# Designs tried in a protein design run: peptides against a protein of PDB entry 2AZE. Part 65

Target 1, 148 residues: chain A of PDB entry 2AZE
Amino acid sequence: AQECQNLEVERQRRLERIKQKQSQLQELILQQIAFKNLVQRNRHAEQQASRPPPPNSVIHLPFIIVNTSKKTVIDCSISNDKFEYLFNFDNTFEIHDDIEVLKRMGMACGLESGSCSAEDLKMARSLVPKALEPYVTEMAQGTVGGVF
Target 2, 101 residues: chain B of PDB entry 2AZE
Amino acid sequence: GRLEGLTQDLRQLQESEQQLDHLMNICTTQLRLLSEDTDSQRLAYVTCQDLRSIADPAEQMVMVIKAPPETQLQAVDSSENFQISLKSKQGPIDVFLCPEE

## One batch from the design tools (peptide; aimed at target 2 P68 P69 E70 Q74)

Design b1_p28_6_s2 (made by RFdiffusion4, then SolubleMPNN; from b1_p28_6, 10 letters changed)
Fold by OpenDDE base, seed 2:
Structure b1_p28_6_s2 (fold): chain B 148 residues (1-148), chain C 101 residues (1-101), chain A 28 residues (1-28)
Amino acid sequence: as target 1 above (148 residues)
Amino acid sequence: as target 2 above (101 residues)
Amino acid sequence: MPFTINLSKLNKHIKFSVLLNAPPLPPP
């Protein structure tokens, strides 16, 4: 009886760990697709333009975005070495990391929502190693996270 | 019996976890390769047009923050307090404003 | 690769109070 109880506890522990790893893997896959797709897009654009964009016209990863209403008053305090910043707003704001920006740009091919067109899915599959393709397909179909 | 059933379940879960570990290793390897590729890093950027597609600067003020890895961020967004604090230990933080048009 | 953030409180020691005036990015 005690042995069975111990195994039940271990079973639950492993299920939770698997769930966490599934979430982590999905995020890593989305990052890989988004980054490779971004690089591909920019490479193609630069080739067509026959030149790279002006150096100060682009933002390289990593970065974060903060947006708020244009009516929002923002006060900023900065340390002398620029190691510390303090922003005070008089209204609500939003923060987005670079990965979220890429997702909203469509760089993850809509895979993040589990809804992809056939073309989007084809693109997503082309941007990952062969071993990850089945998992990408499962993500697109919303079948990830099944009971093992 | 119950013990045999549980043992079998645990073996199946172990196999599933090992598969996940393998896939994660493949994925992290790909990301490392991307980070080590100079051309890829050169091309890993967004434009002002991209940022405008996320939040329209005509209606929203959009700030871009470049901070070193492991920068500490504290954000409070409540009815009584709206604040962002940043603390870097690895270098200076840069802030830019996305132009409207 | 991605931006990494650690949630914490800021040390408010040496700071300059300034109205926000970040330089605009050049247009594409």
Scores: peptide ipSAE 0.022, ipTM 0.852, DockQ to the pose 0.041
OpenDDE base, seeds 1, 3, 4, 5: peptide ipSAE 0.019, 0.018, 0.020, 0.018; ipTM 0.847, 0.851, 0.858, 0.853; seed 4 fails the geometry check

Design b1_p28_6_s4 (made by RFdiffusion4, then SolubleMPNN; from b1_p28_6, 9 letters changed)
Fold by OpenDDE base, seed 3:
Structure b1_p28_6_s4 (fold): chain B 148 residues (1-148), chain C 101 residues (1-101), chain A 28 residues (1-28)
Amino acid sequence: as target 1 above (148 residues)
Amino acid sequence: as target 2 above (101 residues)
Amino acid sequence: PPFTINLSPLNKHIKFSVQRNAPPLPPP
């Protein structure tokens, strides 16, 4: 009886750990797709323009974004060495990392919401190694979550 | 019996976790390869137009922050206080605005 | 408006250490 109880506890522990890793893997896959898709887009755009974009006209990864109403008053304090920043706002703000920006740009092909078109899914699959394709398919179908 | 069933379940879960770890390793390897490829990194950028599609500077001010790894970000967003604190340990932090047009 | 600073590309993905106060923020 005690042995069975111990194993039940361990079983639950492992199930929770697997669930966490599944979430992590999904995020990693989305990052990979988003990055590769972004690179592909920009390569194509530069080829069409026959030139790279002007310096200081683009933001290279990694970055984070802070946005707020243009009417928001922002006070900024900065250290001399620029190691420390303090921003005070008089209203609410939003923070987005680069991955979230890429997702909103559609670089993850809508896979993040499990709402891919046929073309989106085709693109997503093409941007991952073969071993990850089944998982991408499951993400698109919203069937990820089962223990395999 | 119950013991045999649980033992078998744990073995299956172990195999599942190993498969999951393998997939994660594949994925992290791909990300590493991207980070090590100079041409890919050169092309890993967004434009102000991209940012406007997310938060239009006509209505929203968009501030971009580029910071070294392990930079600490503290954000407070409440009715009493709206604040962002950045502390870097590895170098200077760069901040710029996305123009409205 | 805030200041504009020269941008230097960071060629590797970085992780931020985020301290959150309600409401929740995106993960680092």
Scores: peptide ipSAE 0.023, ipTM 0.859, DockQ to the pose 0.106
OpenDDE base, seeds 1, 2, 4, 5: peptide ipSAE 0.021, 0.021, 0.023, 0.021; ipTM 0.856, 0.855, 0.861, 0.856; seeds 2, 4 fail the geometry check

Design b1_p28_7 (made by RFdiffusion4)
Pose (drawn by RFdiffusion4):
Structure b1_p28_7 (pose): chain A 148 residues (1-148), chain B 101 residues (1-101), chain P 28 residues (1-28)
Amino acid sequence: as target 1 above (148 residues)
Amino acid sequence: as target 2 above (101 residues)
Amino acid sequence: SLTVDFEYTIQKGEETEKLESLSSLKMS
């Protein structure tokens, strides 16, 4: 019984590591797909009607987004060297990652929620190495859990 | 008995984790190659029209923050107001708005 | 790197939460 208790806690510890790692693997696959999709969208857009986009109309990764109502008062304070910033808000605001932005743009082909059309899935499968194809299929069905 | 049952479970979980680590390894390598790729980095950007479909600078205000790696972001819910604090240990941070308003 | 690598701290009242990554956050 004593030895069995030790094996059970070890088993539950491993089950927790696998559960964490599955979520990390899924996020990484989405990023790999989203990044590659964004790059190819821009590579194609730069062909159509030449001259690369003006630098001010473009934002390179990595970045963060903050949005609030147009009325919301914001108070900005900046350190000399601009290493430190402080913002006060008199209303609700939202913070979004670039990956989240790319997902909402559909760059991950709806794979974040299994919302893929046949073309979306085909696109997602082609942007990932063959060894990751089964796991992409698992993500597309939502049958990722059960903890293998 | 149960001891053999738990030992067999530990073996399944060991093999499963080795496989997951392998796939993660392939996955992070793909991401590393993308980060080392100059042409991809040059093309890894979003337009103002992109940021619109997720929050347009017509009704809502959109702020872009670009801080070097390892910088800290603290968000605070005071008794009366909301705050965002950014502390970068190395390198300056950049902040700007979107053109359409 | 193409990914955001920050340390996130969220404080609400007396509760403090520390995160290694953040996808989306709404302060209400």

Design b1_p28_7_s1 (made by RFdiffusion4, then SolubleMPNN; from b1_p28_7, 13 letters changed)
Fold by OpenDDE base, seed 5:
Structure b1_p28_7_s1 (fold): chain B 148 residues (1-148), chain C 101 residues (1-101), chain A 28 residues (1-28)
Amino acid sequence: as target 1 above (148 residues)
Amino acid sequence: as target 2 above (101 residues)
Amino acid sequence: SLLVDWEFTIIRGDKVEKLDKLHKLVMS
């Protein structure tokens, strides 16, 4: 009947919205894990060294990186107030944000690709509130996508 | 019946979405707390060595961009140009190269 | 970005895409 059809449309709409929120939640979890793991790494390193690193040797979040061949010619124009930059490249380039960098550094414990060891998973779980631990487990198992 | 089944499905989906919203709020709160914590801010850094592990400056140049919130980045891949345009609304942009080892 | 919300516009030829976030972009 028409009523059933209407409800089926609504059901599909809700399922799609839930799927989108699941994706967003996964990204938020990865960001949290990566951020906390980075902080812990650096805290431990500074404690072992008994001092912080030289100020000019570190790059604080947030940041963006651009990489290209060292042979690439880059022309740059900068406004006087440094509010505006224009870069022209004569070849291909890549842009990565800080989250991507942290993931590649292993700060997300391989959870982003579902390729984490038992130790990695233990670390990941330890870096989130208890309420999020079950979801982290599901991410590691690749079972996210179902309805709660 | 079919109608009853669909009605029940919608109720279950509503509950599931509420659970997701709750989890997202928890996660967002945690991220906000991290961003506002002075110690976390101080320790939230990478090194040039870290960046070299991502893109080796022996083969690739690595440029670092520090920009304030709401900065606009336009990347262009056209037949004529490979281009990046940066426009900040809240302050100056800092750009520097990551040195090789 | 983790702590900063940027506005990204990607232009490939005549195609324009606007994004709220971007982790990786390859321009080639």
Scores: peptide ipSAE 0.438, ipTM 0.910, DockQ to the pose 0.777
OpenDDE base, seeds 1, 2, 3, 4: peptide ipSAE 0.398, 0.386, 0.378, 0.211; ipTM 0.901, 0.900, 0.902, 0.883

Design b1_p28_7_s2 (made by RFdiffusion4, then SolubleMPNN; from b1_p28_7, 15 letters changed)
Fold by OpenDDE base, seed 2:
Structure b1_p28_7_s2 (fold): chain B 148 residues (1-148), chain C 101 residues (1-101), chain A 28 residues (1-28)
Amino acid sequence: as target 1 above (148 residues)
Amino acid sequence: as target 2 above (101 residues)
Amino acid sequence: SLRVNLKFTIIRGDEVTKLDKLHHLKME
């Protein structure tokens, strides 16, 4: 019947929307974990050193990084007000945002790839509100998206 | 029948989406709180040692870019052209090099 | 970065206009 067909279309639309939101939530959770873990690490480090690091030795979020081979020739043009930059490379480069950097540092506890040790999972759970803990567990197990 | 089954499916999906929205709100709230916490923001940094762990300056040149919100980054990475353009509308852009040591 | 703080717009494949002034980059 036409009514059933209409509901099938709606069902598919809702499934796609849920999938999108699940992806967004996972990213938000990873951001939260990574950020809190970073802050915790740095707080502990500063306490152990009995002082904060020199101002010019740290890079505060947010940032992005660009990396390329040391052999790559780079020409940089900058406007006088520093509002515009142009980089010309003679070879390929990579761009990473700060969250990706944090993930690669292990700040997300391997949750981004579902490769959490027991200790990693414990840490991840400790860095989110109680309501999010079950979702963290699902992420670690790779079982997020059970509605599909 | 089929209609009843589909109707039930839609109800279940609606409930699932509502739960998801709730979790997203919780998470977004937490992130806002973190962004508003002065001490957390003070401690939200990486070091050159951290950057070396993901892109070794012995092999890779690493640039750090700090730019204000709404800065546009245009990147071309092809066999014929390798370029990055940064355009800020809200303030100056800072670019740093991560030293090898 | 935090979603509330990350406001970069990344566009791939677009042409760029060359600027005229060179500056030294700051070392961290």
Scores: peptide ipSAE 0.021, ipTM 0.853, DockQ to the pose 0.096
OpenDDE base, seeds 1, 3, 4, 5: peptide ipSAE 0.018, 0.019, 0.020, 0.018; ipTM 0.843, 0.846, 0.852, 0.843; seed 3 fails the geometry check

Design b1_p28_7_s3 (made by RFdiffusion4, then SolubleMPNN; from b1_p28_7, 12 letters changed)
Fold by OpenDDE base, seed 4:
Order: sequence, then C-alpha cells, then structure tokens
Structure b1_p28_7_s3 (fold): chain B 148 residues (1-148), chain C 101 residues (1-101), chain A 28 residues (1-28)
Amino acid sequence: as target 1 above (148 residues)
Amino acid sequence: as target 2 above (101 residues)
Amino acid sequence: SLRVDWNFTIIKGEKVTELSSLSHLVMS
C-alpha cells in the first residue's frame, strides 16, 4: 500500500539521520574524553613537577600538525601580515589535526578504535557525564548502531 | 500487520533520535564548559615529547600550525604536486617546529 | 580554546598561488 511505502521511506530517512548523529556524537564524546584526559594528565604532571612547563616547550590547542621526512625539502612563502602561507614540498606529507594527535597519544583511551582495556574504559567513563556513560560502553563494545 | 509494524518502528526511531539529540546537547555543553574554563585551557597542551610519539623528529620534520578560526587549508598531495596553502581571515598564522634533540 | 571553538576548513585537491617570506619558531 502507498501508506506503507511512505512510512518505509520515512523509516529509511530516519535511520540514515540517526547513523549520522551517532557518528557525530561519537566524535564529540571522543573529543571530550581526549581533552579532559589531556588536561588531567598535564595537571598531574605540573603538580609533580611543582611548576608549569616552560612557555615555549608546549603547544596549546588548537593546532594542526604537518609532518614529512627529514629529507623532504620544504619551501615556505609567508605574507607580510602572516595571514597567508604557502608550503611547497618535494615529497609527500601528512596532516593531522589536534584531535588525531590526542587519539594517537592515547588520550581517548583507545575508545576511538574500540580497543579499550578495562582500565581505559574506566577512565573514559570517568571523563563524561553520567548520561553519556552507557554510550561510551557501547562504543567500547562496538555495539553502537542499533536502535536505542 | 505491516502498517502497525512500521508505525511502531517509526516511534522507536523517533525516541532514539531524541535521545541522541539529548546526548549531543550534553556533550556540546561539556565542551563549551571546557572552553570557558581558563584552567582547562591553560592545561590543554601537548609537549615535544608528545609530538615525537606521533612523528619522531629524528626521522620526521614536524611543524605545528596555530591558526585563527575560519582559516582555510588547501592541500595537494599528488605525484606531481605537494603543497599546503593556508589563508587566515581573522589573524596571523604561527608555525612552530619541534626541535631535534 | 577548544576544537569546537576553532573552525578549520580543509580543501584538498585545489591549486594555490605563491606568496613571499619564511619564518619558523622552534619550540624550546
């Protein structure tokens, strides 16, 4: 029937939208965990050292990382006002945003890949509001994607 | 019947989406709170050691780019061309190098 | 600031025009 067909179309639309929102939520959760974990790590480190790190020894978020072989020749052109940069490489390069860096540092507790130890999962859960804990658990289990 | 089943599915999906929206709101709120917390912002940094763990400066040159919001990055990574272009709208761009030690 | 407060648009595969000087700051 036409009515059933219309509902099926709507069902599919909603499913797709839900998948998109699930992906967005997962990323937001990972960001939250990564940021809080980073802050916590640094706070603890500074407490142990009894001092902040030297100002020029750290890079505050946000940032972008560009890396390439040490053998790569890089030409950089910069506008006088430093509003524009042009980098020319003679070989391949990689670009990473700060979140990716944090993930690779383990700041997201391996949750991004569903590779959480029990300790990692405990940490991840502790860094989100209570309402988000079940979703963190699902992410760790790789079970996100079903109907709530 | 089929109609009843679909109707029930749609109701369930609606509830699921509403829950997702709620969770997203919670998450974005937390992120905003972090952005507004000066101590958190002060502590939101990485070190050279961290960067070395991602790309060893002994083997890789690592540049850190700090750019204002709304900065555009154009990247070409092909067999014929390797370029990165940055264009800021709101201020100067800073580039840092992780030292080799 | 956090990532949510910082928009960075990445456009890949496009050509670029040239500009002028070089300056890098080494982390200590």
Scores: peptide ipSAE 0.019, ipTM 0.851, DockQ to the pose 0.145
OpenDDE base, seeds 1, 2, 3, 5: peptide ipSAE 0.020, 0.018, 0.020, 0.019; ipTM 0.854, 0.849, 0.858, 0.851; seeds 1, 3, 5 fail the geometry check

Design b1_p28_7_s4 (made by RFdiffusion4, then SolubleMPNN; from b1_p28_7, 14 letters changed)
Fold by OpenDDE base, seed 1:
Structure b1_p28_7_s4 (fold): chain B 148 residues (1-148), chain C 101 residues (1-101), chain A 28 residues (1-28)
Amino acid sequence: as target 1 above (148 residues)
Amino acid sequence: as target 2 above (101 residues)
Amino acid sequence: SLLVDYDFTIIKGDKTTKLKKLHHLVMK
């Protein structure tokens, strides 16, 4: 019947929406872990040094990075007020946001790729509320994706 | 019957989505707490050493861009053009280089 | 970053005209 067909379409729509939200939640969890881990690391480092780092030796979030071969020729232009920048490269470049940088730094404990050691997983779990711990475990195991 | 089965499936999916939304709300709350914590924001930084760990300055040039909100980045990466254009609306853009040790 | 109020829009576009030469800031 037409009604059944309509419900089947709706079912598929909801399944896809849930899948999208699962992906979004995973990203949010990774960001939370990465940020908390970064802050924790830096706090510890500053305690060990008994002072904060020099102001111009660190870059605070948010930021993006652009990297390219050191052999790449870059023509950089800037407006007088620094509102506009133009970079011309003679070869390919990469752009990464700060979250991606944190992930590559290991701040997400390898959870982003499901490559967590036991210690990494323990750290990751410790950086989220209890309600999120089961989800973190599933992410580490690569078993996220089902509808619960 | 078929209709009853589909109806039940939709109810189950609704429950699942509600649970998912709840978890997302918890996570979002934690992120807000982090954003509102002054000390955490002070400690939310990376160093040149960190940047070197992901892109070796001996091989790669690493540029860090700090731009105000609502800044537009136009990137072209093709065989014919390799270009990045930044246009800010709210203030100056800062560009940093991570020096090689 | 979702932690801070930062909205960065990435747009694919065409080549534009150059401005003044950039002087980079170097981290200490």
Scores: peptide ipSAE 0.026, ipTM 0.866, DockQ to the pose 0.113
OpenDDE base, seeds 2, 3, 4, 5: peptide ipSAE 0.026, 0.025, 0.028, 0.024; ipTM 0.864, 0.860, 0.865, 0.856; seeds 3, 4, 5 fail the geometry check

Design b1_p28_8 (made by RFdiffusion4)
Pose (drawn by RFdiffusion4):
Structure b1_p28_8 (pose): chain A 148 residues (1-148), chain B 101 residues (1-101), chain P 28 residues (1-28)
Amino acid sequence: as target 1 above (148 residues)
Amino acid sequence: as target 2 above (101 residues)
Amino acid sequence: SSTTTHTFTITNEYGFSNLSSSSFTMSS
């Protein structure tokens, strides 16, 4: 019984590591797909009607987005060297990642929620190495859990 | 008995984790190659029209933050106001708005 | 009301900002 207790806690500890790693694997696959999809969208758009986009109309990764109502008062304070910043808001605001932005743009082909059309899924499968294809199929079905 | 049952479970979980680590290894390698790729990095950008479908600078205000790696971001819910604090241990941080308003 | 503080770290790993939460909303 004593030894069984030790094996059970070890089992539960491993089950927790696997559950964390599955979520990490899924997120990494989405990033791999989203980044590759964004790059190919821009590579193609730069062909259509030549001259690369003006530098001010473009934002390179990595970045963070903050949005609030157009009315919301914001108070900005900056350190000399611009290493430190402080923003005060008199209303609700939202903070978004670039990966979240890319997902909402549909760059991950709806795979973030299994919302893939046949073309979306085909696109997602082609942007990932063959060894990751089964796991992409698992993500498309939502049958990722059960903890294997 | 149960001891063999738990031992068999530990073996299944050991093999499963080895497989997961392998896939993660392949996955992070793909991401590393993408970060080492100059042409991909040059093309890894979003337009102002992109940031619009997720929050357009017509009704809502959009702020872009670009801080070097390892910088800290604190978000605070005061008794009366909200705040975002950014502290970069190395390198300056950049902040700007979107053109359409 | 008590003050609540949330701390995030910007890793910029693999060309992404990689916060602990991909989206975050602050409100009352």

Design b1_p28_8_s1 (made by RFdiffusion4, then SolubleMPNN; from b1_p28_8, 13 letters changed)
Fold by OpenDDE base, seed 3:
Structure b1_p28_8_s1 (fold): chain B 148 residues (1-148), chain C 101 residues (1-101), chain A 28 residues (1-28)
Amino acid sequence: as target 1 above (148 residues)
Amino acid sequence: as target 2 above (101 residues)
Amino acid sequence: SSTKTYNFTIKNEFLASNLPLSHFVLSK
């Protein structure tokens, strides 16, 4: 009886760990798709323009975005060496990392929200190795959650 | 019996986790290869237009933070004030605004 | 309201995906 109880505890622990790893894998897949899609977009755009964008007109990864109302008063203190910054806001603000920005740009093909058209899904599948394609399909269908 | 069933379940879960780890390794490998590819690095950028599509500078101020690795970011939410603190140990931090257009 | 503090470390990665939260809003 005690042995079975111990194994049940272990079983539950493993199930939870697998669930966590599934979430991590989904995020990794989204990152891969978003990044490759971004690179592909920019490559195509530069080819069409027959030149790269002007320097200082683009923001290379990695980066972080902070946005707030234009009416928000911001006080900024910067160290002389620019190693330290302090921003004080009088109202709410948002922080986004680069992958979140890419998702909102549609670079993850709507896979992050399960809102994929047939075209979106085709694009997503084309941006991952063969071994990951079935998982991408499951993500699009919202059927991820089972154990392999 | 119950013991046999649990033992079998644990074996199956172990195999499932190993398969999951394998897929994760494939994915992390791809990300690493992308980060190490010079051409990919060159093309890994967004524009101000991209940022405007997320938060329009006509109504929202958009600030971009480019910080060296191991930079500490602290955000504080209090009734007294809202604050962001940045501390780098490996170089200067670059902060700039996305202009309104 | 209670004070909430969020701490992030930008690691040596090509993507800033190591952040605990990819997006959050601070409100009064």
Scores: peptide ipSAE 0.297, ipTM 0.897, DockQ to the pose 0.779
OpenDDE base, seeds 1, 2, 4, 5: peptide ipSAE 0.024, 0.031, 0.152, 0.107; ipTM 0.851, 0.856, 0.871, 0.863; seed 5 fails the geometry check

Design b1_p28_8_s3 (made by RFdiffusion4, then SolubleMPNN; from b1_p28_8, 14 letters changed)
Fold by OpenDDE base, seed 5:
Structure b1_p28_8_s3 (fold): chain B 148 residues (1-148), chain C 101 residues (1-101), chain A 28 residues (1-28)
Amino acid sequence: as target 1 above (148 residues)
Amino acid sequence: as target 2 above (101 residues)
Amino acid sequence: AETKTYNFTITNKYGFSNLPESRLVLKK
């Protein structure tokens, strides 16, 4: 029947929207965990050293990195006001944003790939509000994506 | 029947989405609080050593880009152009190389 | 394809760069 067909279309639309929001929530959770974990690490390090690190030795968020072989030739053009940059590469390069860097540093506790040890999961849960802990657990188990 | 089943599914999906929205609101609230906390922002940094751990400057050159919000980034991969372009609207862009150990 | 172009906007909504793709590799 036409009515059933209409409802099936709506059902599919809602399922897709939920899936998109689940993906967004997972990324937000990872950002929160990574950020808090980074802050805790640095706070502890500074306390142990009894001083902050030299200003020129640290890179504050937000940032992006570009990496390429040391043999890669890069031509750079910069506007006078430094509002515009143009880089030309003669070989392969990679672009990574800050969250990707933090993930690779282990700041997200391996949650991004579902590779959490018991201690990693414990840390991850401790870095989110209580209401988000069940979702973190599901992420670690790879059981997200279902309708709850 | 089929109609009743679909109707029930839609109701359940609505409840699920509402729960999801609630969780997202909690998460975004936490992130906003972190972004507005001066102490947290002061401690939100990585070191060149951290970057070396994921991209060894002995083999790789690591360029760091600090760009204001809403900066446009374009990467082009072609036979004629292999480039990155940056265009800021809110201030200057800072670019520097991560030193080797 | 002869040319592949990626256009991103750095949003910095919550203190992150927030690229649509956190990792991008371009190869010649």
Scores: peptide ipSAE 0.528, ipTM 0.924, DockQ to the pose 0.850
OpenDDE base, seeds 1, 2, 3, 4: peptide ipSAE 0.036, 0.027, 0.055, 0.094; ipTM 0.859, 0.850, 0.865, 0.857

Design b1_p28_8_s4 (made by RFdiffusion4, then SolubleMPNN; from b1_p28_8, 15 letters changed)
Fold by OpenDDE base, seed 5:
Structure b1_p28_8_s4 (fold): chain B 148 residues (1-148), chain C 101 residues (1-101), chain A 28 residues (1-28)
Amino acid sequence: as target 1 above (148 residues)
Amino acid sequence: as target 2 above (101 residues)
Amino acid sequence: GPTVIHNFTITNKFLASNLPKSHLVMSK
C-alpha cells in the first residue's frame, strides 16, 4: 500500500512536470513560427519594394508596447543613467510584449487560439523543423497531451 | 494490479517527458539560430502600421519600450494606482512613441 | 477597486535596434 502511494505521488509529480513542459513547448513553437513568419513577410515585402524600410519606421524585436488613451496624463521619472523608469498614469493602460503583438498580427497563423485554417496550418508546418510538425498538428487539433 | 499499472504509467510518462525535452531542445536551437542570424535579426521588425492594428494611435498613445535582457517590469493597474516601473541592470532603457496618422 | 499587478521580464530574443527616442514628460 505504501509503495503504491509513493508511486502515485511520483506519477502526479511527473504529470505536473510534463504539463508544464508541454505548455512551454507550445509557447516555444508559437514563438518560432511567429518569428520566422515575420522575417519571411518582411523579406518578401522588401523584395517587392526593392528596398528596406526607413530606419525610423520600424521597431526591431525585442520590445514591449504600452498603450493608453491619448487623454491619459503620463508622468515619467527617469534615472540619470536611464536604467530605471517610473511611469505614473492617471488612467488605465495596456501592456503587450512582442510575442503577443506578433500573435495578434496573425504571425502565429492562429495556432495559438484554435483558429488555424488549413492554409494557416500549412504555413505553420512549413516554418518548423520536420520533427515538430506532428506537434504543430496536434496543437491545431487540440489533441496535445492525449497520453495523459 | 494497481502496482503494475502505476509502474507502467511511470515508464510511459518517462518516455513522454524525454520526447518533450528533445522537442524543446529543437525549438530552442531554432530560436538561437534565428537570434544569431544577422539577416533574420535585420528583418525581425514590426512597423507602426502593424502596431496600429493592435492599438490605433488615432485614439491611443502607443509607447515602445526597448530594454536590455532581464529588465524587470512591474505594472500596477487599479482604480487608484496606474504605474509601470522598469529596472535594468544591463544597460539603458529606450522609450519611443509611435507617431499618429 | 481591485488592484491588478503584472510582473514582466524582458527576455533576450533578438538584438535591439536603435530608433530616435521620444521621452514623455520626464523628471530626474
Scores: peptide ipSAE 0.042, ipTM 0.858, DockQ to the pose 0.257
OpenDDE base, seeds 1, 2, 3, 4: peptide ipSAE 0.025, 0.024, 0.027, 0.033; ipTM 0.849, 0.849, 0.850, 0.850; seed 2 fails the geometry check

## One batch from the design tools (peptide; aimed at target 2 D77)

Design b1_p29_1 (made by RFdiffusion4)
Pose (drawn by RFdiffusion4):
Structure b1_p29_1 (pose): chain A 148 residues (1-148), chain B 101 residues (1-101), chain P 29 residues (1-29)
Amino acid sequence: as target 1 above (148 residues)
Amino acid sequence: as target 2 above (101 residues)
Amino acid sequence: SATITVSFTSEHSSLRFHSTFKEGTNTLL
């Protein structure tokens, strides 16, 4: 009974590590797909009607987005060297990652929620190495859990 | 008995984790190659029209923050106001708006 | 990949704003 208790806590510890790692593997696959998709969208757009985009009309990764109502008062304070910043808001605001932005743009082909068309899935499968294809299929079905 | 049952479970979980680590290893390698790729980095960008479909600078205000790695972001819910604090231990941070408003 | 550390402080039982980041170290592309 004593030894069994030790094995059970070890088992539950491993089950927790696997659960964390599955979510990390899924996020990494989405990033791999989203980044590759974005790059190819831009590579193609730069062909169509030559001359690369003007530098000010483009934002390179990595970055963070903050949005609030156009009316919301914002108070900005900046340190000399611009290492530190402080923003005060008199209303609700939202903070979004670039990956989240890329997902909302459809760069991850709807895979973030299993919302893939046949073409979306085909696109997602081609942007990942063959060894990751089964796991992409698992993500497309939402049958990722059950903890293997 | 139960002791063998738990031992068998620990073996399944050991093998499963080895497989997961392998796939994660392949996955992070793909991401490392993408970060070391100059042509991909040059092309890894979003337009203002992109940021629109997720929040357009017509009704809402959009702010872009670019801070070096390892910088800290603190968000605060005061008794009366909201705040975002950015502290970068090394390198300056950059902030700007979107053109369409 | 770039990394950031995000923290949240609140005087209320719940947050009155939205963030896609979790508390702790996060990864950016």

